# Ledger of designs, part 39: peptides against a protein of PDB entry 4GMN

Target 1, 375 residues: chain A of PDB entry 4GMN
Amino acid sequence: RYANITLLALVTLASIGTDFQETLVKGNQGSRESPISAADEEWNGFDDADGDAMDVDQKSSSGEDQEEDYEEIDVKEDDEDDDDDSITSEMQADMERVVGADGTDDGDLEDLPTLRELIQTAVPQLIRLSNLPIDSDESLTIQSHALSALNNISWTISCLEFANGENANIHNAWYPTAKKIWRKTILPILEADSADLKLATQVTSLAWAVARVLHGETPTDGNPHRKFISLYHSSKQQAGGNSNSIEEPEDPFQGLGVKCIGVVGSLAHDPAPIEVNREVGVFLVTLLRQSNNVPPAEIVEALNQLFDIYGDEELACDKEVFWKDGFLKHLEEFLPKMRTLTKGIDKRTQPELRTRADEALLNLGRFVQYKKKHA

## One batch from the design tools (peptide; made by RFdiffusion4, then SolubleMPNN)

Design b1_p10_8_s1 (from b1_p10_8, 5 letters changed)
Fold by OpenDDE base, seed 4:
Structure b1_p10_8_s1 (fold): chain B 375 residues (1-375), chain A 10 residues (1-10)
Amino acid sequence: as target 1 above (375 residues)
Amino acid sequence: VTFPYQPPER
């Protein structure tokens, strides 16, 4: 009895997350004549604002080599069980203030109460249900439905614009909850190293949705980027062996490989540690070098992630990784291969894959030209 | 943005 009620509630929450997505997409389509997916934005570079190069003549003062012997202060990690109950009060206060701001778009105000209940009431229960001990087929079913509901909610939120302070209230409400999903749901399942490719696909989809909001501020505990890179490689080894491969999803962009690339790409954004960025960047560039053995959808995703990570020349990763590790050369050498790959995609049978590949090819040409001007 | 995991349509 209770299990059937729980399953019905989870299916209902997953449906609400999908219906909310459709509503947000329709709302945004009312303001923008075309749903330019964030993936369909042509990379235009940064506009060269003619900022006068102030010639800062920093005189190199040669300060002497004092080898100060920094004693390793053994910082005892006092396991303060900080009861994470404190963060709920500030989020409530900020959300209550926004319901009172006379913002002219009456549509967003009606959906905010529902989103609030999803984030504050539903998501904590879904996190709990995703962490249940798997002791039965029923507990496995509950976990799968909880992950599905978390995925739909997280994806819906990840499609909101947060640039320029847009949707800041939703961002502020979601951000700590997204970190909680990461730490309490995603990491434990990744660490369990389950051979269940279905579970791995669900968790990786959820991880991508969460990482699309958190970016380089995603918790680095246990090097999650390496776990997703390992999962990528493991998924390729399993697909090669058994003809009972899980039917590759009819949509090439729903593959576990694409999802792994999307996660690690998102994790590598500033302010990610330079070594995390480097390991991800090397992984992505290695896929381009091995493109003859990589699905076209994974190449498209890997290119988009490389453009997003290394588009800004002011970021530390541009100097310390992109230029230092010679990524431009690999992108230039890949450009003719990408033209061949894109032309090989049948527009009749795979129209979306072809469109996304044509866009990624265009952006690759522009990106290479941009980086050559700023060399 | 293609949602990489659509729940099965009802």
Scores: peptide ipSAE 0.022, ipTM 0.713, DockQ to the pose 0.153
Fold by OpenDDE base, seed 1:
Structure b1_p10_8_s1 (fold): chain B 375 residues (1-375), chain A 10 residues (1-10)
Amino acid sequence: as target 1 above (375 residues)
Amino acid sequence: VTFPYQPPER
């Protein structure tokens, strides 16, 4: 009886975390040009005040006007008002405020009561539930659902813009809670060294969501980056032996390998210890060197992480890692391989993977050119 | 950005 109530509450909290994400996506589509997801942002370098915008002469190839008569298929929008009554009017009002508000710096969520209750009341209970002694299938189920709820909430919050002091109130409220999730939920599970790939995937997803907000300020206790690198390698060894039992996620970006790359990439941002940055940077560059045996989605993620980590030449990691360890050479040598990899992705069967690979290829070209100018 | 969203188990 208590277990069923707990499970229902956990499923409800996981749903709420989802519904918030969907509302943020819908709200952002209504007000601005689709927020170029930070992955879809064309890497332009840092704005050097010297406006040598490379005029890429788009040679206008005049392709002839073939008037293909598109028959207007009158798709009756059956407005199936799937009143997915999941999003409460209070949640919607909180998300509308999050999308529209210049955040106050005080970390007060007075104007965001639903989000406040999620962060201050729900998340501390989810952390507690994720730390229950595992002595039964019921306790495993509770842990899994608590991790799912923490994941969905953490992902939703990680989708908010926090650059330039945007949403500072939410950031300031979330930041101590995110550190608590890391120390109380993520680290203990990683230290238990469970062979459970489901649990490893859940904790890695949560770790990525948390690390996308904390970046290099993520607690370095116990060298978690090495644990995720080890998990990446161990997951590859297991997949090679029993091809029949791990349903590869239909979405190539949902794979444990991508999640591990996303976590360690996020952990390596300034102000991360230079040794942590180096170990992660070497790991990522090594994936590019070994790209023939690496899934394309992991290459895309590894490139994006490398751009984000080493985009700023003023950061200590640029001089002490990027230049010192000769990363530019490896990126330049990878350009022709990335072109081949990207062209090998079928646009019809894997449209998203192809789009993200085309973007990552474009950004790689620009990044290499930028770094060559600043050498 | 593809969220490593775990859909709620419907």
Scores: peptide ipSAE 0.021, ipTM 0.721, DockQ to the pose 0.167
Fold by OpenDDE base, seed 2:
Structure b1_p10_8_s1 (fold): chain B 375 residues (1-375), chain A 10 residues (1-10)
Amino acid sequence: as target 1 above (375 residues)
Amino acid sequence: VTFPYQPPER
């Protein structure tokens, strides 16, 4: 009886976290002419103050419109109005304020009562529930649902812009809580070294969401980057041995390998220790060198992480890792392989993977050109 | 960065 009430509350908190995300995406689509997912920021380099904007003369080659007569399959949209009225009017109003708010620096969420209660009341209970002793299938179920709720909330918050002091009130309220999730939920589960790949996937997803806000300020206690690199390698060994289909997630970007890359990439940002940055950078560049046996989605994520980590030449990691360890040569040698890989992705069966691979290929060309000018 | 959407287990 108490377990069922707890599970219902956890499912409800996970739903609220998802609905909050959907509302952010809808609100951001109204302000930006293109839905730039936080993933789809084209790496433009750091703007040198010398405004030689490369006019990419997109010569539109007019490919002839073959009017393929798409027979209008009258798909009766059975509008099952699943009125998932789960978005409270208060939650909608809070999200509209978050999308429109020039952040005040005070970590006071007085004007965001729903978000305040999520961070201050709900998340501390979810951390407690995720850290219960596992002694039954019921306790495993509670942990899984608590991790799902923490994941959805953490991901939603990680979609907010925090650059240039934007949303500083939310950042300041979330930051200590994010560090608490890391230390009290993520690290204990990673240290338990469970063979449970479902649990490993859930905790790695949560770790990525948290690390997308904390970056190089993520607690380095116990070298978590090495644990995620080890988890990456272990996941590849298990996939090769037993045809017990862990159903590869239908979305190639939901794979444990992609999540491991996303976590370690995020952990390697400044002000991360140079040795943490180096170990991650070498791991990512090694994936590119071994790309013949690496899923395309993991290559896309590894490239994006390399651009974000090494885009700024003023950072210590540029001189001490990128240039010192000769990463430019590896990226340049990978460029023709990336073109082949991207062209090998079927646009019809994997449209998202193809789009993101085309973008990562474009960004790789730009990044290599940028780094060659600054050599 | 791909959202690891965990759909709520229905």
Scores: peptide ipSAE 0.020, ipTM 0.718, DockQ to the pose 0.163
Fold by OpenDDE base, seed 5:
Structure b1_p10_8_s1 (fold): chain B 375 residues (1-375), chain A 10 residues (1-10)
Amino acid sequence: as target 1 above (375 residues)
Amino acid sequence: VTFPYQPPER
């Protein structure tokens, strides 16, 4: 009885986290600004304040009108109105306030009662449940559901804009809680060195969500970046040996490798210790050098992380790592490989992967040009 | 962009 109630509560908290994320994505789509996945922003460099729009001479090559009669496959969207009205009117109202707040409302978390209760009441309990001694299948199930709920809440919060002091109230409430998740949930699981790849995937997903907010302010105790790099390599060794591939997630961006890259990339942002930044930067650049054996989604993520980490020339890591360790040369040498990789992705079977690879290729070209101008 | 969000296993 109590276990089933606990599991139901954990599933409900995980669903709430999902529904909030979906609402954020829908809210951002309603605003004519492209869904700011930090991945969908064209990296223009920090210099694009000077509006020298290079006239891309659209040479109109007159390609012949092949009228391919696209049969309108009337995909009846069976609107299965699964009115999973699981979003309470209070949750929706909180999300509408977060998405609709044009950066000016220093609205206290008092105005976000559901989000407040998630952060202040639910998350501390989820942290406790994720730390239960694993002595039964029931305790393992509780841990998994607690990690899922923490993941979902943490991802949702990590989709909020915190740049320029936006959502500062939410950031200030989340920040100490995020550090607590890191120290009390993530680190103990990483230190237990479990061979459980499901648990490793869950904790890595959670770690990425948390690190997307904490960045270089993520606690460096126990060198977690090295643990995630080790986990990356260990996961590749396991996948190569047994054709019991843990079903590679249908979404290539859901893979443990991508998650490991996302975590370590996020951990390497300023104000991370320069040696942490260096170890991560070398890892990411090494993936590009070894790209023939790396899934395209991991290359896309590694590129995006490199752009985010080393985009700002005013940061200590630009001089002490990027330039000092000669990363520009490796990025420039990778450009032709990235073009080949991107062209090798079938637009019909993997449209999202192709789009994100085309964007990452564009951004790589711009980034290399920018860094050459600032050399 | 589907964030690398693991929905709870139903």
Scores: peptide ipSAE 0.022, ipTM 0.725, DockQ to the pose 0.153

Design b1_p10_8_s2 (from b1_p10_8, 4 letters changed)
Fold by OpenDDE base, seed 3:
Structure b1_p10_8_s2 (fold): chain B 375 residues (1-375), chain A 10 residues (1-10)
Amino acid sequence: as target 1 above (375 residues)
Amino acid sequence: VTHPYQPPQR
């Protein structure tokens, strides 16, 4: 009886976290023609000064007109108005305030009561439930659902803009809680060295969501980047050996490999220790060098992480890692491989993967040109 | 945008 009530409460908290994220995505798509994904933004460099969008005059060498008949797939948006009435008017009002808030208000969540209760009341209980001794299938189920709820809440918060002091009140409330999730939930599970790939996928998803806010300020105790790199390699070895491969997620971007890359990329941002940055940067560049054996979605994520980590030339990692370890050469040598990889993705069967690969290819070209100009 | 893990609805 208590277990079923706890389970229902955890499912409800996980749903609330998802519904908030969907509301944020819909609200942001209505206000910005560009979807707020730092991964989907066109990489423009950090030099605000020359807003000359490099017209890459690709002087099209006139290769012959193959009229590829672009059948305009009229994607009927089946407006399945699944009015999932799960979003309360209070939750929607909190999200509308977050999207509209010029982040000038002094660090209190007074105007965000639902978000305040999620961070201050729910998350501490979820951390407790995720860190219970596993002694039964019931305790394992509770842990899994607590991790799911923490994941959805953490992902939702990670979709907020915190640059330039935006949402500073939410950032300041979340930051100590995010560090607590890291230290009390993520690290203990990673240290238990469980062969459970389901649990590893859940904790890695949560770790990515948390690291997307904490970046290089994520606690470095126990070298977590090395644990996620090890998990990446272990996951690839297991997929090759047993015909009971965990069904590859239908979405290529939900794979454990992508999640591991996203975590370690986020951990390597300034002010991460240069040694951490170097180990991650070498890992990411090594994936590009081995791209023939790497899923396209992992290549896309590895590129985006490299752009985010090394986009700013003022950072110590630019001089001490990017230039010193010769990363530009590896990126330049990867350009023709990325073009081949991207062209090999069928737009009809994998439209999202193709779009994100086309964007990552464009950004790679721009990034290489930028770094050559600033050499 | 990476979609959050949704627990399977019962």
Scores: peptide ipSAE 0.025, ipTM 0.754, DockQ to the pose 0.140
Fold by OpenDDE base, seed 2:
Structure b1_p10_8_s2 (fold): chain B 375 residues (1-375), chain A 10 residues (1-10)
Amino acid sequence: as target 1 above (375 residues)
Amino acid sequence: VTHPYQPPQR
């Protein structure tokens, strides 16, 4: 009885975290004249204060209008009114405020009561439940649901803009809680060195969501980047042995390999220790060099992480790692391989993977040109 | 920009 009530509460908290994310995505689409998905940010480099914006002369090559006769597939709107009225009017009002709020820096969430209760009341209980002794299948189920709820809440918060002091009240409320999730949930599970690939995938997803907000301020005690790199390699060895036991996620970006890359990339941002940055940077560049045996989604993620880590020339990692370890040469040598890889992705069967690979290829070209100008 | 984790569809 108590376990079923706890499981129902955890499923409800995980749902609330999802519904909150969907509402943020819808709200952010309404404010942008173009739906730039949070995936579609082209890496434009850092604008030098000296106003030579890369004038992307989009010479519109007038490709001839092949009128492909789109047969009007009469999509019968089966109005399955799945009235998933899961979004409370209070939650929607909180999301509309978050999307529109010039953030005050006080960390007060008085005007965001739903988000306040999630951070201050729910998350501390989820941390407790994720850190219970595992002694039964019931305790494993509770841990999995607690991790799912923490994941959904953490991902939702990681989709907020925090640059330039935006959402500073939410950032300041979340930051100590995010560090607590890292130290009390993520690290203990990583230290347990479980052969459970499902648990490893859940904790790695949560670690990525948390590290997307904390970046290089993520606690470096115990060298967690090395554990995620080790997990990456271990996951590849297991996949090669038993083709039948890991349902590869239908979405190539939901793979454990992509999640490991996302975590270690996020951990390597300034102000991360230069040695942490170097070990991660060398790992990512090594994936590009070995790309013939690396899934395309992992290459896309590794490129995006390299752009985000080494985009700013004022950072210590630019001089001490990027230039010193000769990363530009490896990126330039990878350009023709990336073009071949991207062209090899079928647009019909994997449209999202193809779009994100086309973007990563474009950004790689721009990044190599930028770094050559600043050499 | 990293693609947000899609929660497991129910």
Scores: peptide ipSAE 0.027, ipTM 0.768, DockQ to the pose 0.142
Fold by OpenDDE base, seed 4:
Structure b1_p10_8_s2 (fold): chain B 375 residues (1-375), chain A 10 residues (1-10)
Amino acid sequence: as target 1 above (375 residues)
Amino acid sequence: VTHPYQPPQR
């Protein structure tokens, strides 16, 4: 009895999350005459806004080299079972203080009571339900429905514009909740290293939706980018062995490989550590080099992620990764392959894949020209 | 825009 009520509530929350997307998109379209699909943003480069660089003359104080001869104190490993719960508590308390100290409008969703109740009341319950011990088919079903509801809510929010301070109240209300979904739902499921590709696809879809808002501010605990890269490779190995059991989603962009690329691409944005950015950038460029064995939808996603990560020349990753690791050469060498790949997609059978590949090809040509001008 | 995962409508 309780399980059926819980399942009905989870299905209802998942439906509300989807229906809310249509409502928010229609609400924002009332202010913009054209629905620019977030997929239809032609990469136009950065406009050279003449920002006066404030010359902060930081005087380098030369401190002298004191070679202090530290004697090797043989510290006995006392096996103190230090409960690793303490370091996470202080960083959480400092984050709660930083959000409270800037007199920016508290994420007061007074005008959005449904969204407020979804974020503040429903999502914390969904997080708890996604973390239930899996001891029955019923608990597995509850987890799957909780992940579906979290996914639909998170995707809906990730489709809002947050640039230029748009929807700042929603962003501020969502941001701590998104981090909580990441730490409490996504990471534990990734760490469980489950052979369940259905669960992996659900959690990776949720991770992408969350990372599309958090970007490089996504928690770095346990190197999640490497876990998603590993999951990408593992998914390819399993698909090669059992041609009969993975129903490839009818939509090429709903594949686990595309979702893994979308997550790691989002995680590599500034202010991500340069090492994280480099590992992701090398992964994405490696997919382009191996494009003969990569689904076209994954190539389209990998290109879009590369444009978004390396589109801004003022970011540290442009100098320290893009130029230093010679990514321009790989993109230029891929351009003729992308033309062949795109032309090979049948417009009649795969119209969406063809459109997105034509756009990615156009953007690749522009991006290569831009980077050559700014070399 | 990735379509949100629609749970199978029963």
Scores: peptide ipSAE 0.026, ipTM 0.756, DockQ to the pose 0.109
Fold by OpenDDE base, seed 1:
Structure b1_p10_8_s2 (fold): chain B 375 residues (1-375), chain A 10 residues (1-10)
Amino acid sequence: as target 1 above (375 residues)
Amino acid sequence: VTHPYQPPQR
């Protein structure tokens, strides 16, 4: 009886985390800006005030508009208004305020009561539940649901803009909680060295969501980047050996490999220790060098992480890692491979993967040109 | 980008 109530509450909290994300997406679509994750923006460099607009002469081939008479299939919208009113009017109002508010510097969530209760009341309980001793299938189920709820909440918060002091109140409320999730949930699970790939996938997803906000300020205790790099390699070794591979997720970007790359990339941002940055940068560049055996989605993620980490020339990692370790040469040598990889993705069967690979290829070209001007 | 969120278990 108590277990079922706990599970229902955990499922509800996981749903709330998802529904908030959907509401943020809808709110941003209303403003004409898609929720551009920083990973979907075209990387323009820091100094492209002198962007010679290469006139891409789009020769508008006037393809004759064959008016394909789309027979308006009168899909009777059976308005089964399954008003799955999972989104409370309070949640919607909180998300509308987050999307519309110029960042007030006051670290108070008074105007965001639902988000406040999620961060201050729900998340501490989820951390407690995710860190319980596993002694039964029931405790394992509770942990999995608590990790799911923490993941969805953390992802939703990581989709907020925090640059230039935007959402500073939410950032300031979340930051100490994110560090608690890291230290009390993520690190203990990573230290337990479990062979459970499901648990590893859940904790890595959560770690990515948390690290997308904390970046280089993520606690470096116990070198967690090495644990995620090790997990990446271990996941590849297991996939090669036993036909009981967990079905690769239908979405290539949901894979454990992508999640590991996203975590370690995020951990390597300034002000991360230069050795952490170097180990991650070498890992990412090594994936590009070995690209023939790396899934395309992992290459896309590794490129985006490299652009974000090394985009700023004023950062210590630019001089001490990027230039010193000769990363530009590896990126330039990878350009023709990336073109081949991207062209090999079928637009019909994998449209999202193709779009993101086309963007990453464009950004790689721009990034290499930028770095060559600043050499 | 579809974030690697877990769909709610129904």
Scores: peptide ipSAE 0.027, ipTM 0.761, DockQ to the pose 0.164

